Peptides against a protein of PDB entry 5ONS. Designs and how they scored, part 30

Target 1, 181 residues: chain A of PDB entry 5ONS
Amino acid sequence: MFKKFDEKENVSNCIQLKTSVIKGIKNQLIEQFPGIEPWLNQIMPKKDPVKIVRCHEHIEILTVNGELLFFRQREGPFYPTLRLLHKYPFILPHQQVDKGAIKFVLSGANIMCPGLTSPGAKLYPAAVDTIVAIMAEGKQHALCVGVMKMSAEDIEKVNKGIGIENIHYLNDGLWHMKTYK

## One batch from the design tools (peptide; made by RFdiffusion4, then SolubleMPNN)

Design b1_p11_8_s4 (from b1_p11_8, 5 letters changed)
Fold by OpenDDE base, seed 1:
Structure b1_p11_8_s4 (fold): chain B 181 residues (1-181), chain A 11 residues (1-11)
Amino acid sequence: as target 1 above (181 residues)
Amino acid sequence: KLEEALKELEE
């Protein structure tokens, strides 16, 4: 989603959200990420304005105090930014790729099934379309936010093709954006 | 720091 993304070229505008809209978004976030509820007031303090940075290709980034928190495309599900995920690693269920897959993921490549079934990888139960944090063997920080294109069960059985779609990865265009005020 | 994540994952 952000492989060819540049703040200077791909950001259109920024809007400040009304209180009612913020409330709706918070409810959506809790629905998507139940574990975030106790932390939401810390992540999105009531006293702080919430903004949406509108980008090309119907991408929207939710921000508070300039921090990029979540993003979505075409009114789809919200994804946490890696910067937020690093602070709150439990927001997403995890999958772990082997060490050999790291360089490919960091190039924006989708995660192939063998990278999830090989030694060093850890594949946890997850349904198709689940948004997941991609961890790597021997590493502490998530390197990617992805979407299961196959269930964990099917990844193990088929072990061929794209297991997880790479949505947002470390050092992509969104990562480089850092903050936006 | 968050930037340390890059250093960690860059081989």
Scores: peptide ipSAE 0.372, ipTM 0.878, DockQ to the pose 0.232
Fold by OpenDDE base, seed 5:
Structure b1_p11_8_s4 (fold): chain B 181 residues (1-181), chain A 11 residues (1-11)
Amino acid sequence: as target 1 above (181 residues)
Amino acid sequence: KLEEALKELEE
């Protein structure tokens, strides 16, 4: 989603959200990520305005005090930014790739099934379309936010093809954006 | 802070 993303070229505008819209978004976030509820007041303090940065390709980035928190495309599900995920690593369920897959993921490549079933990888139960944090063998920080293209069960069974789609990865265009005020 | 993640993950 952000392979060729550039803030100067791909950001269209920024709007401040109404309180009612913010409440709706918070409810959506809790629905998607139940574990976030106790932390939501810290992540999105009531006193702070919430903004949406509108980008090309119908991408929207939710921001508070310039911090990029979540993004979505075409009003689909919200994805946490890696920067937020690093602060709150429990927001997403995890999958772990082996060490050899790191360089490919960091180039924006999708995660192939063998990279999730090989020694050093850890595949946890997850349904198709689940948004997941991609962890790596021996590493502490998530390197990617992805979407399960196959269930964990099918990944193990079929063990070929794209297991997880790479949506947002470390050092991509969104990562480089850092903040937006 | 967050930039440490890059250092950690880059081989």
Scores: peptide ipSAE 0.361, ipTM 0.874, DockQ to the pose 0.235
Fold by OpenDDE base, seed 4:
Structure b1_p11_8_s4 (fold): chain B 181 residues (1-181), chain A 11 residues (1-11)
Amino acid sequence: as target 1 above (181 residues)
Amino acid sequence: KLEEALKELEE
């Protein structure tokens, strides 16, 4: 989603949200990520304005105090940014790739099934379309936010093709955006 | 900063 993304070239505008819209978004976030509810007040303090940065390709980034928190495309599901996920690593369920997959993921490649079934990888139960944090063997920080393109069960059985789609990864265009006020 | 995460993963 952000492989060729550049803030100067791909941001269209920024809007400040009304209170009612903010409430709706918070409810959506809690529905998608139930575990975030106790933390949502400190992530999105009531006293702080919430903004949407509108980008090309129908991408929207939710921000508070300049921090990039979540993003979505075409009014689809919200994804946490890696910067937020690093602060709150429990927001997403995890999958772990082996060491050999790291360089490919960091280049924006999708996660292939063998990278999730090989020694050093850890594949946890998850349904198709689940948004997941991609961890790596021997590493502490998530390197990617992805979407299950196959269930964990099917990944194990088929063990070839794309298991997880790479949506947002370290050092992509969104990562380089850092802040936006 | 969180840029330390990038250093960790690029090793």
Scores: peptide ipSAE 0.368, ipTM 0.876, DockQ to the pose 0.240
Fold by OpenDDE base, seed 3:
Structure b1_p11_8_s4 (fold): chain B 181 residues (1-181), chain A 11 residues (1-11)
Amino acid sequence: as target 1 above (181 residues)
Amino acid sequence: KLEEALKELEE
């Protein structure tokens, strides 16, 4: 989603949200990520304005105090930014790729099934379409936010093709945006 | 601190 993203070229405008809209978004976030509820007041303090950075290709980035928190495309599901995920690593279920897959993920490649079933990888139960944090063998920080294109069960059985779609990865255009006020 | 993740994962 952000492989060719550039803040100067791809950001259209920024809007400050009304309180009623913020409330709706918070409820949606809790529905998508139940584990975030106890932390949401800390992530999005009531006293702080919430903004949406509107980008090309119908991408919207939710920000508070300049911090990029979540993003979505075409009003689909919200994804956490890696920067938020690094602060709150538990808000997504994890999957772990082997060490050899790291360089490919960091180039924006989708995660292939063998990278999730090989020695060094760890595959946890997850349904198709689940948003997941991609971890790597021997590493502490998530390197990617992805979406399960197959269930964990099918990844193990089929073990061929795209297991997880790479949505946002470390050092992509969104990562380089860093902050926006 | 956030940039430490990049250092950790870059080879």
Scores: peptide ipSAE 0.361, ipTM 0.876, DockQ to the pose 0.229

## One batch from the design tools (peptide; made by RFdiffusion4, then SolubleMPNN)

Design b1_p12_1_s1 (from b1_p12_1, 6 letters changed)
Fold by OpenDDE base, seed 4:
Structure b1_p12_1_s1 (fold): chain B 181 residues (1-181), chain A 12 residues (1-12)
Amino acid sequence: as target 1 above (181 residues)
Amino acid sequence: DEAEKEYAEYLD
């Protein structure tokens, strides 16, 4: 989603959200990520305005105090940014790729099944379309936010093709954006 | 950044 993203070229505008809209978004976030509920007031304090940065290709980034928290495309599901995920690693269920897959993931490539079933990888139960944090063998921080294109069960059985779609990865255009006020 | 340091060998 952000492989060719550049803040100067791909950001259109920024809007401040009304209170009612913010409440709706918070409820949606809790629905998508139940584990975030106890932390949501810390992540999105009531006293702080919530903004959406509108980008090309119908991408929207949710921000508070300039911090990029979540993003979505075409009003679909919200994804946490890697920066938020690094602070709150439990927001998403995890999958772990082997060491050999790291370079490819960081180039924006989708994650192939063998990179999730090989020694060094760890594949946890997850349904298709689940948003997941991609971890790497021997590393502590997530390097990617992805979407399961196959269930974990099918990844193990078929072990061929795209297992997880790469949505946002370390050092992509969104990562480089850092903050926006 | 801690994550960037951790993956430094893979980043340009």
Scores: peptide ipSAE 0.750, ipTM 0.964, DockQ to the pose 0.927
Fold by OpenDDE base, seed 1:
Structure b1_p12_1_s1 (fold): chain B 181 residues (1-181), chain A 12 residues (1-12)
Amino acid sequence: as target 1 above (181 residues)
Amino acid sequence: DEAEKEYAEYLD
């Protein structure tokens, strides 16, 4: 989603949200990520304005105090940014790729099944379309936010092709955006 | 950045 993203070229505008809209978004976030509920008032304090940065290709980024928190495309599901995920690693279920897959993930490539089933990888139960944090062998921080294109069960059985779609990865255009006020 | 440091060998 952000492989060729540049803040200067791909951001259209920024709007401040009304309180009613913010409440709706918070409810949606809790529905998508139940574990975030106890932390949501810390992440999005009620006293702080919430903004949406509108980008090309129908991408929207939710921000509070300049911090990029979540993003979505075409008003689909919200994804946490890696920067938020690093602060709250439990927001997403995890999958772990082996060391050999790291360079490919960080090039924006989708995660292939062998990188999730090989020694050094850890594959956890997950249904198709689940948004997941991609961890790496021997590393503490997530390097990617992805979407399961196959169930964990099918990844193990088929063990070829795209297992997880790469949505947002470390050092992509969104990562380099850092803040927006 | 801590994450960037972790993955430095893979980043430009």
Scores: peptide ipSAE 0.744, ipTM 0.963, DockQ to the pose 0.892
Fold by OpenDDE base, seed 5:
Structure b1_p12_1_s1 (fold): chain B 181 residues (1-181), chain A 12 residues (1-12)
Amino acid sequence: as target 1 above (181 residues)
Amino acid sequence: DEAEKEYAEYLD
């Protein structure tokens, strides 16, 4: 989603959300990520305005005090940014790729099944379309936010093709934004 | 950044 993303070229505008809209978004976030509920007031304090950075290709980024928290495309599901995920690593279920897959993930490539089934990888139960945090062998921080394109079961059985779609990865265009005020 | 440092060998 952000492989060729550039703040200067791809951001259209920024709008401040109304209270009612913020409430609706918070409810959506809790529905998607039930474990976030106890932390949501810390992540999005009531006293702080919530803004949406509107980008090309129907991408929207939720921000609070300049911090990039979540994003979505075409009013689809919300994804946490890696920066938020690093602070709250439990927001998403995890999958782990082997060391060999790291360089490809960080180039924006989708995650192939062998990178999830090989020695050094760890594959956990997950259904198709589940948003997951991609961890790496021997590393502590998530390097990617992805979406399961196959179930964990099918990844193990078929072990060929795209297992997880790469949505947002370390050092992509979104990562480089850092903040937006 | 801690994450960038952790993956430094893979980043330009």
Scores: peptide ipSAE 0.745, ipTM 0.963, DockQ to the pose 0.899
Fold by OpenDDE base, seed 3:
Structure b1_p12_1_s1 (fold): chain B 181 residues (1-181), chain A 12 residues (1-12)
Amino acid sequence: as target 1 above (181 residues)
Amino acid sequence: DEAEKEYAEYLD
């Protein structure tokens, strides 16, 4: 989603959200990520304005105090940014790729099934379409936010093709945006 | 950044 993204070229405008809209978004976030509920007031304090950075390709980035928190495309599901995920690693279920997959993931490639079933990888139960944090063998921080294109069960059985779609990865255009006020 | 340092060998 952000492989060719550049803040200067791809940001259209920024709008401040009304209270009613913020309430609706918070409810959506809790619905998508139930585990975030106890932390949401810390992530999005009531006293702080919430803004949406509108980008090309129908991408919207939710920000508070300049921090990039969540993003979505075409009013689809919200994804946490890697920067938020690094602060709250538990808000997404995890999957772990082996060391050999790291370079490819960081080039924006989708995660292939063998990278999730090989020695060094760890595959946890997850349904198709689940948004997941991609971890790496021997590393502590997530390197990617992805979406399960196959269930964990099918990844093990089929063991070829795209297991997880790469949505946002470390050092992509969104990562380099850092902050926006 | 801690994550960038952790993956430094893979980043340009």
Scores: peptide ipSAE 0.751, ipTM 0.963, DockQ to the pose 0.935

Design b1_p12_1_s2 (from b1_p12_1 with H1S D9E N12D)
Fold by OpenDDE base, seed 4:
Structure b1_p12_1_s2 (fold): chain B 181 residues (1-181), chain A 12 residues (1-12)
Amino acid sequence: as target 1 above (181 residues)
Amino acid sequence: SPAEEEYKEYLD
């Protein structure tokens, strides 16, 4: 989603959200990520305005105090940014790729099944379309936010093709944006 | 960042 993203070229505008809209978004976030509920007031304090940075290709980034928290495309599901995920690693269920897959993930490539079934990888139960944090063998921080394109069960059985779609990865255009006020 | 440091061998 952000492989060719550049803040100067791909950001259109920024809008401040009304209170009612913020409440709706918070409820949606809790629905998508139940584990975030106890932390949501810390992540999105009531006193702080919530903004959406509108970008090309119908991408929207949810921000508080300039911090990039979540993003979505075409008003679909919200994804946490890697920066938020690094602070709250439990927001997403995890999958772990082997060491050999790291370079490809960081180039924006989708994650192939063998990179999730090989020694060094760890594949956890997850349904298709689940948003997941991609971890790497021997590393502590997530390097990617992805979406299961196959269930974990099918990844193990078929073990061929795209297992997880790469949505946002370390050092992509969104990562380089850092903050926006 | 800590993450960038952790993956520095893979980052330009």
Scores: peptide ipSAE 0.752, ipTM 0.965, DockQ to the pose 0.888
Fold by OpenDDE base, seed 5:
Structure b1_p12_1_s2 (fold): chain B 181 residues (1-181), chain A 12 residues (1-12)
Amino acid sequence: as target 1 above (181 residues)
Amino acid sequence: SPAEEEYKEYLD
């Protein structure tokens, strides 16, 4: 989503959300990520305005005090940014790729099944379309936010093709934004 | 950032 994204070229505008809209978004976030509920007031304090950075290709980034928290495309599901995920690593279920897959993930490539089944990888139960945090062998921080394109079961059985779609990765265009005020 | 430091060998 952000492989060729550039803040200067791809951001259109930024709008401050009404309280009713914020409430709706918070409810959506809790629905998607039930474990985030106890932390949501810390992540999105009531006293702080919530803004949406509107970008090309129907991308919207949810921000509070300039911090990029979540994003979505075409009013689809919300994804946490890596920066938020690093603060709250438990808000997504995890998958782990082997060391060999790291360089490809960080180039924006989708995650192929062998990178999830090989020694050094760890594959956990997950259904198709689950948003996951991609961890790496020997590393502590997530390097990617992805979406399961196959179930964990099918990844193990078929072990060929795209297992997880790369949505947002360390050092992509969204990562480079850092903040937006 | 700590994450960038952790993956420095893979980042430009």
Scores: peptide ipSAE 0.756, ipTM 0.965, DockQ to the pose 0.891
Fold by OpenDDE base, seed 1:
Structure b1_p12_1_s2 (fold): chain B 181 residues (1-181), chain A 12 residues (1-12)
Amino acid sequence: as target 1 above (181 residues)
Amino acid sequence: SPAEEEYKEYLD
């Protein structure tokens, strides 16, 4: 989603949200990520305005105090940014790729099944279309936010092709955006 | 960032 993203070229505008819209978004976030509920007032304090940065290709980024928190495309599901995920690693279920897959993930490539089933990888139960944090063998921080294109069960059984779609990865265009006020 | 440092061997 952000492989060729540049803030200067791909951001269109920024709008401040009304309180009713913010409440709706918070409810959606809790529905998508139940574990975030106790932390949501800390992440999005009631006193702080919430903004949407509108980008090309129907991408929207939710921000508070300049921090990029979540993003979505075409008003689909919200994804947490890696920067938020690093602060709250429990927001997403995890999958772990082996060491050999790291370089490919960080090039924006989708995660292939063998990188999730090989020694050093850890594959956890997850349904297709689940948004997941991609961890790596021997590393503490998530390097990617992805979407399961196969269930964990099918990844194990088929063990070839795209297991997880790479949506947002460390050092992509969104990562380099850092803040937006 | 800590994450960038952790993955520095893979980053430009």
Scores: peptide ipSAE 0.753, ipTM 0.965, DockQ to the pose 0.887
Fold by OpenDDE base, seed 2:
Structure b1_p12_1_s2 (fold): chain B 181 residues (1-181), chain A 12 residues (1-12)
Amino acid sequence: as target 1 above (181 residues)
Amino acid sequence: SPAEEEYKEYLD
């Protein structure tokens, strides 16, 4: 989603959200990520304005105090940014790729099944279409936010093809935005 | 960032 993303070229505008809209978004976030509920007041304090950065390709980024929190495309599901995920690693279920897959993930490549089933990888139960945090062998921080294109069960059984779609990865265009006020 | 440092060998 952000492989060729550039803040200066791909951001259209930024709007401040009304209270009612913020409330709706918070409820949606809790629905998508139940574990975030106890932390949501910390992540999105009541006193702080919430903004949406509108980008090309129908991408919207939710921000508070300049911090990029979540993003979505074409009014689809919200994804946490890696920066938020690093602060709250439990927001998403995890999958772990082996060391060999790291360089490909960080090039924006989708995650192939062998990278999730090989020694050093860890595959956890997850249904297709689940948004997941991609961890790496021997690393503490997620390097990617992805979407399961196959269930964990099918990844293990079939063990070929795209297991997880790469949505947002470390050092992509969104990562480089850092903040937006 | 800590994450960038952790993956620096892949980001250079």
Scores: peptide ipSAE 0.753, ipTM 0.965, DockQ to the pose 0.870

Design b1_p12_1_s3 (from b1_p12_1 with H1D D9E N12D)
Fold by OpenDDE base, seed 2:
Structure b1_p12_1_s3 (fold): chain B 181 residues (1-181), chain A 12 residues (1-12)
Amino acid sequence: as target 1 above (181 residues)
Amino acid sequence: DPAEEEYKEYLD
């Protein structure tokens, strides 16, 4: 989603949200990520304005105090940014790729099944279409936010093809935005 | 950034 993304080229505008819209978004976030509920007042304090950065290709980024929190495309599901995920690693279920997969993930490549089943990888139960945090062998921080294209069970059984779609990865265009006021 | 530092060998 952000492989060729550049803030200067791909941001259209920024809108401050109304209270009612914020409430709706918070409810959506809790529905998608139940574990975030106890932390939502900390992540999105009531006193702080919530803004949407509108980008090309129907991408929207939710921000508070310049911090990029979540994003979505074409009214689809919300994804946490890696920056938020690093602060709250439990927001997403995890999958772990082996060391050999790291360089490919960080080039924007989708995660192939062997990178999730090989020694050094860890594959956890997850249904297709689940948004997941991609961890790496020997690393503590997530390097990617992805979507399961196969269930964990099928990844193990089939063990070929795209297991997880790469949505947002460390050092992509979204990562480089850092903050937006 | 701690994450960038952790993956520095893979980042330009």
Scores: peptide ipSAE 0.754, ipTM 0.966, DockQ to the pose 0.893
Fold by OpenDDE base, seed 4:
Structure b1_p12_1_s3 (fold): chain B 181 residues (1-181), chain A 12 residues (1-12)
Amino acid sequence: as target 1 above (181 residues)
Amino acid sequence: DPAEEEYKEYLD
Protein backbone atom coordinates (compact mmCIF):
# COMPACT_ATOMS: atom_id res chain seq x y z
CA MET B 1 0.00 0.00 0.00
CA PHE B 2 2.88 2.38 0.76
CA LYS B 3 5.67 1.05 -1.44
CA LYS B 4 5.56 4.10 -3.69
CA PHE B 5 4.06 6.44 -1.10
CA ASP B 6 5.58 9.86 -0.55
CA GLU B 7 4.23 12.36 1.96
CA LYS B 8 4.92 15.38 -0.22
CA GLU B 9 3.29 13.92 -3.29
CA ASN B 10 0.56 11.67 -1.96
CA VAL B 11 -0.99 13.58 0.96
CA SER B 12 -3.97 15.67 -0.12
CA ASN B 13 -5.25 17.29 3.05
CA CYS B 14 -5.95 16.86 6.75
CA ILE B 15 -9.30 17.19 8.51
CA GLN B 16 -10.18 17.35 12.17
CA LEU B 17 -12.93 14.94 13.15
CA LYS B 18 -16.04 15.84 15.08
CA THR B 19 -16.76 14.20 18.42
CA SER B 20 -19.45 11.88 17.08
CA VAL B 21 -17.19 10.57 14.34
CA ILE B 22 -14.38 9.98 16.82
CA LYS B 23 -16.72 8.00 19.03
CA GLY B 24 -17.72 5.82 16.11
CA ILE B 25 -14.12 5.20 15.15
CA LYS B 26 -13.18 4.27 18.71
CA ASN B 27 -16.01 1.75 18.80
CA GLN B 28 -14.86 0.30 15.49
CA LEU B 29 -11.30 0.02 16.75
CA ILE B 30 -12.44 -1.85 19.85
CA GLU B 31 -14.48 -4.18 17.68
CA GLN B 32 -11.54 -4.88 15.38
CA PHE B 33 -8.95 -5.03 18.16
CA PRO B 34 -10.59 -5.97 21.47
CA GLY B 35 -7.29 -5.95 23.31
CA ILE B 36 -6.88 -2.24 22.65
CA GLU B 37 -9.82 -1.16 24.81
CA PRO B 38 -7.92 -0.65 28.10
CA TRP B 39 -5.29 1.37 26.26
CA LEU B 40 -7.46 3.47 23.99
CA ASN B 41 -7.69 6.40 26.42
CA GLN B 42 -3.94 6.87 26.43
CA ILE B 43 -3.65 6.24 22.69
CA MET B 44 -6.47 8.67 21.93
CA PRO B 45 -6.95 10.96 24.93
CA LYS B 46 -10.36 12.62 25.03
CA LYS B 47 -8.86 16.09 25.26
CA ASP B 48 -6.79 15.67 22.10
CA PRO B 49 -8.19 16.29 18.63
CA VAL B 50 -8.31 13.39 16.21
CA LYS B 51 -7.42 14.06 12.59
CA ILE B 52 -7.61 12.18 9.33
CA VAL B 53 -4.82 12.67 6.83
CA ARG B 54 -6.32 12.10 3.40
CA CYS B 55 -4.01 10.61 0.83
CA HIS B 56 -4.18 9.50 -2.77
CA GLU B 57 -5.66 6.12 -3.65
CA HIS B 58 -8.35 6.61 -0.99
CA ILE B 59 -5.90 6.12 1.87
CA GLU B 60 -6.74 7.74 5.21
CA ILE B 61 -4.44 7.96 8.21
CA LEU B 62 -5.83 8.50 11.70
CA THR B 63 -3.63 10.80 13.79
CA VAL B 64 -3.56 12.25 17.31
CA ASN B 65 -1.07 14.99 18.18
CA GLY B 66 0.71 14.29 14.93
CA GLU B 67 1.22 10.62 15.76
CA LEU B 68 0.15 8.23 13.01
CA LEU B 69 -1.99 5.58 14.68
CA PHE B 70 -4.14 3.73 12.17
CA PHE B 71 -4.81 3.77 8.45
CA ARG B 72 -7.42 2.44 6.07
CA GLN B 73 -8.16 2.35 2.37
CA ARG B 74 -11.53 2.93 0.73
CA GLU B 75 -13.14 3.12 4.17
CA GLY B 76 -12.25 -0.50 4.83
CA PRO B 77 -10.88 -1.93 8.06
CA PHE B 78 -8.35 0.02 10.08
CA TYR B 79 -4.77 -1.20 10.30
CA PRO B 80 -2.41 -0.09 13.03
CA THR B 81 0.77 1.63 11.94
CA LEU B 82 4.00 -0.14 12.77
CA ARG B 83 4.87 2.76 15.05
CA LEU B 84 1.75 2.17 17.12
CA LEU B 85 2.18 -1.59 16.94
CA HIS B 86 5.70 -1.30 18.32
CA LYS B 87 4.28 0.45 21.38
CA TYR B 88 1.42 -2.02 21.72
CA PRO B 89 2.59 -5.30 20.16
CA PHE B 90 -0.48 -7.18 21.38
CA ILE B 91 -2.94 -5.23 19.23
CA LEU B 92 -2.61 -7.77 16.44
CA PRO B 93 -2.19 -11.52 16.39
CA HIS B 94 1.31 -12.50 15.32
CA GLN B 95 2.85 -14.58 12.58
CA GLN B 96 6.58 -15.15 12.27
CA VAL B 97 8.57 -15.47 9.06
CA ASP B 98 11.91 -17.20 8.81
CA LYS B 99 15.12 -15.22 8.52
CA GLY B 100 15.31 -15.72 4.78
CA ALA B 101 12.00 -13.99 4.21
CA ILE B 102 13.03 -10.73 5.92
CA LYS B 103 14.69 -9.12 2.91
CA PHE B 104 11.69 -9.86 0.71
CA VAL B 105 9.17 -8.53 3.22
CA LEU B 106 11.20 -5.34 3.56
CA SER B 107 11.10 -4.93 -0.21
CA GLY B 108 7.32 -4.93 -0.05
CA ALA B 109 6.81 -8.49 -1.25
CA ASN B 110 3.90 -10.60 -0.09
CA ILE B 111 4.73 -13.39 2.34
CA MET B 112 4.81 -16.74 0.60
CA CYS B 113 3.68 -19.88 2.38
CA PRO B 114 7.11 -21.52 2.66
CA GLY B 115 8.34 -18.52 4.62
CA LEU B 116 5.67 -19.29 7.22
CA THR B 117 6.09 -23.07 7.41
CA SER B 118 9.87 -23.45 7.28
CA PRO B 119 12.18 -23.90 10.25
CA GLY B 120 12.52 -20.59 12.03
CA ALA B 121 9.01 -19.51 11.13
CA LYS B 122 6.06 -19.74 13.49
CA LEU B 123 2.54 -20.03 12.14
CA TYR B 124 -0.30 -19.46 14.57
CA PRO B 125 -3.99 -20.22 14.04
CA ALA B 126 -5.68 -17.44 12.08
CA ALA B 127 -8.58 -17.17 9.68
CA VAL B 128 -8.39 -15.73 6.20
CA ASP B 129 -8.63 -11.92 6.10
CA THR B 130 -7.20 -11.56 9.62
CA ILE B 131 -4.94 -8.54 10.04
CA VAL B 132 -1.68 -9.76 11.55
CA ALA B 133 1.65 -8.50 12.79
CA ILE B 134 4.55 -10.06 10.94
CA MET B 135 7.42 -10.94 13.21
CA ALA B 136 10.77 -12.34 12.13
CA GLU B 137 13.00 -15.11 13.36
CA GLY B 138 15.45 -13.72 15.89
CA LYS B 139 13.88 -10.25 15.94
CA GLN B 140 11.73 -8.53 18.56
CA HIS B 141 9.94 -5.82 16.55
CA ALA B 142 7.28 -6.42 13.94
CA LEU B 143 8.56 -5.63 10.46
CA CYS B 144 5.23 -5.71 8.65
CA VAL B 145 1.47 -5.46 8.99
CA GLY B 146 -0.28 -7.95 6.76
CA VAL B 147 -3.54 -9.69 5.93
CA MET B 148 -3.99 -13.44 5.87
CA LYS B 149 -4.82 -14.43 2.28
CA MET B 150 -5.15 -18.05 3.36
CA SER B 151 -6.04 -19.50 6.73
CA ALA B 152 -3.15 -20.78 8.80
CA GLU B 153 -4.51 -24.27 8.25
CA ASP B 154 -4.51 -23.87 4.49
CA ILE B 155 -1.04 -22.33 4.51
CA GLU B 156 0.25 -25.48 6.17
CA LYS B 157 -1.67 -27.80 3.83
CA VAL B 158 -1.07 -26.07 0.51
CA ASN B 159 2.29 -24.52 1.41
CA LYS B 160 2.64 -22.57 -1.82
CA GLY B 161 1.49 -19.20 -3.09
CA ILE B 162 0.73 -16.05 -1.17
CA GLY B 163 -0.01 -16.73 2.48
CA ILE B 164 -0.08 -13.15 3.75
CA GLU B 165 -0.46 -9.91 1.82
CA ASN B 166 2.09 -7.25 2.72
CA ILE B 167 0.19 -4.06 3.59
CA HIS B 168 2.67 -1.92 5.53
CA TYR B 169 6.33 -2.69 6.21
CA LEU B 170 9.30 -1.20 8.00
CA ASN B 171 10.94 1.58 5.99
CA ASP B 172 8.06 2.03 3.54
CA GLY B 173 6.52 5.41 2.72
CA LEU B 174 4.23 5.42 5.74
CA TRP B 175 7.10 4.58 8.08
CA HIS B 176 9.12 7.49 6.73
CA MET B 177 6.23 9.88 7.28
CA LYS B 178 6.82 9.64 11.08
CA THR B 179 4.47 12.46 12.13
CA TYR B 180 1.88 14.78 10.63
CA LYS B 181 0.26 17.81 12.29
CA ASP A 1 14.68 3.95 16.28
CA PRO A 2 14.94 0.55 17.97
CA ALA A 3 13.21 -1.27 15.13
CA GLU A 4 15.38 0.34 12.48
CA GLU A 5 18.43 -0.55 14.52
CA GLU A 6 17.28 -4.15 14.86
CA TYR A 7 16.83 -4.52 11.10
CA LYS A 8 19.71 -2.26 10.07
CA GLU A 9 21.41 -4.97 8.00
CA TYR A 10 18.33 -5.08 5.78
CA LEU A 11 17.73 -1.33 5.51
CA ASP A 12 19.30 1.25 3.22
Scores: peptide ipSAE 0.753, ipTM 0.966, DockQ to the pose 0.884
Fold by OpenDDE base, seed 1:
Order: C-alpha cells, then structure tokens, then sequence
Structure b1_p12_1_s3 (fold): chain B 181 residues (1-181), chain A 12 residues (1-12)
C-alpha cells in the first residue's frame, strides 16, 4: 500500500473529526481489535483532537497529536501503523517469518508460504482476511502489518503461493512519514 | 529508532 508512497506527493489534505465521528471510529476500533479497549483512552485521549490525513488512492490515516495511529483504504478495515504496533504489540495476532524472508518483506513483497512454515518461522491459527503483525526470527519488533490471504491451515497444507499480503512494512513510505501535525 | 536499529542490516 505504501511502497511508492511519499508525503509530499501523495497527501491531499488533513481534517479534524467531529466528536460523534470520533466515537464511531473508537467503537469500530474496539470491534476490530478487542484487546485495544483498555488502552484506547491512552492512545486517543478524550481531550485531544483526532484528525484524518487524506491521501491518494483513497487512503486515510488517523492521527492524534501528530502521531500516525491507524490507516484504511476505501473505508475498509483499519490497520494499525507499525509505530503504534511497536508501542502496543498485542493489538494484532502475530505470525513469524524465518530469517530468510526478512529481506523480501522489507522490499514490499508479499509473504510466501514457505517463509511461514520453514524452520525459524512460527505459524499460528488464523482465518483468511485476518490482519496480523509479522514478526521475524530472532527479532523483537514487528517488521510488517499484513493480511492473511490463506488460512494458517491452508498455508501449512498447500505451502506455496502467497500466504500473507504485505500491507505496511518497516521503511516504507508510511514509516518514513513519522508524524503529521 | 529501535526497530530500524534491530533491522539495520536489511535497511542499508
């Protein structure tokens, strides 16, 4: 989603949200990520305005105090940014790729099944379309936010083709955006 | 950044 993203070229505008809209978004976030509920007042304090940065290709980024928290495309599901995920690693279920897959993930490539089934990888039960945090063998920080394109069961059985779609990865255009006031 | 530092060998 952000492989060729540049703040100067791909951001259109930024709007401040109404209180009612913010409440709706918070409820949606809790529905998508139940584990975030106890932390949401810390992540999005009631006293702080919430903004949406509107970008090309129908991408919207939710921000509070300049911090990029979540993003979505075409009003689909919200994804946490890696920067938020690094602070709250538990808000997504995890999958772990082997060491050999790291360089490909960080080039923006989708995650192939063998990188999830090989020694050093860890594959946990997950249904198709589940948003997941991609971890790596021997590393502590997530390097990617992805979407399961096959179930964990099918990844193990078929073991070829795209297992997880790469949505947002470390050092992509969104990562480099850092903050937006 | 701690994450960038952790993956520095892949980001250079």
Amino acid sequence: as target 1 above (181 residues)
Amino acid sequence: DPAEEEYKEYLD
Scores: peptide ipSAE 0.756, ipTM 0.966, DockQ to the pose 0.869
Fold by OpenDDE base, seed 5:
Order: structure tokens, then sequence, then C-alpha cells
Structure b1_p12_1_s3 (fold): chain B 181 residues (1-181), chain A 12 residues (1-12)
């Protein structure tokens, strides 16, 4: 989503959300990420305005105090940014790729099944379309936010093709934005 | 950034 993304080229505008819209978004976030509920007032304090950075390709980034928290495309599901995920690593279920997959993930490549089934990888139960945090062998920080394109079970059985779609990865265009005020 | 530092060998 952000492989060719540049803040100067791809951001259109920024709008401040009204209270009712914020409430709706918070409810959506809790629905998608139940574990975030106890932390949501910390992540999105009521006293702080919530903004949407509108970008090309129908991308919207939810921000508070310039911090990029979540994003979505075409009003689809919200994804946490890696920066938020690093602060709250539990808001997504995890998958772990082996060391060899790291360089490919960080190039924006989708995660192939062998990178999830090989020694050093850890594959946890997850259904198709689940948004997951991609961890790496020997590393502590998530390097990618992805979406399961196969169930964990099928990844193990088929072990061929795209297991997880790479949505947002460390050092992509969204990562480089850092903040937006 | 701690994450960038952790993955520095892959980022350049």
Amino acid sequence: as target 1 above (181 residues)
Amino acid sequence: DPAEEEYKEYLD
C-alpha cells in the first residue's frame, strides 16, 4: 500500500473529525481489535482532536497530535501503523517469518508460505483475511502489518504461494512520514 | 528508532 508512497506527493489534505465520527471510528476499532479497548483513551485522548490525512488511492490515515495511528483504504478495515503497533504490540495477532524472509518483507514483497513454515518461523492459528503483525526470527519489533491470504492451516498444508499480503512494512512510505500535523 | 536499529542491516 505504501511502497511507492511519498508524503509530499501523495497526501491530499487533512481534516479534523467531528465528535460523532470519532465515536464511530472508536467503535469500529474496538470491533476490529478488542484488545485495544482498555488503551483507546490513552491512544486517542478525548481532549485531543482526531484528524484524517487523506491520501491518493483512497488512503486515509487517522492521526492524533500528529501521531499516525491507523490507516485504511477505500473505507475498508483499519490497520494499525507500525509505530502504534510498536507501542502496543498486542493489538494484533502475530506471525513470525524466518530470518531469510526479512529482506523480502522489507522490500514490500508479500510473504510466501515457506517463510512462515521454515525453521525460525512461527505460524499461529489465523483465518483468512485476519490482519496480523509480522514478527521476525530473532527480532523484537514487528516489521510488517499484513493480511492472511491463506489460513494458517492451509499455509502449512499447501506451503506454496502467498501466505500473507504485505500491507505496511518498516521503512515504507508510511513509516517515513513519522508525524503529520 | 529502536525498530530501525534492530533491522538496520536490512534497511540500507
Scores: peptide ipSAE 0.758, ipTM 0.966, DockQ to the pose 0.875

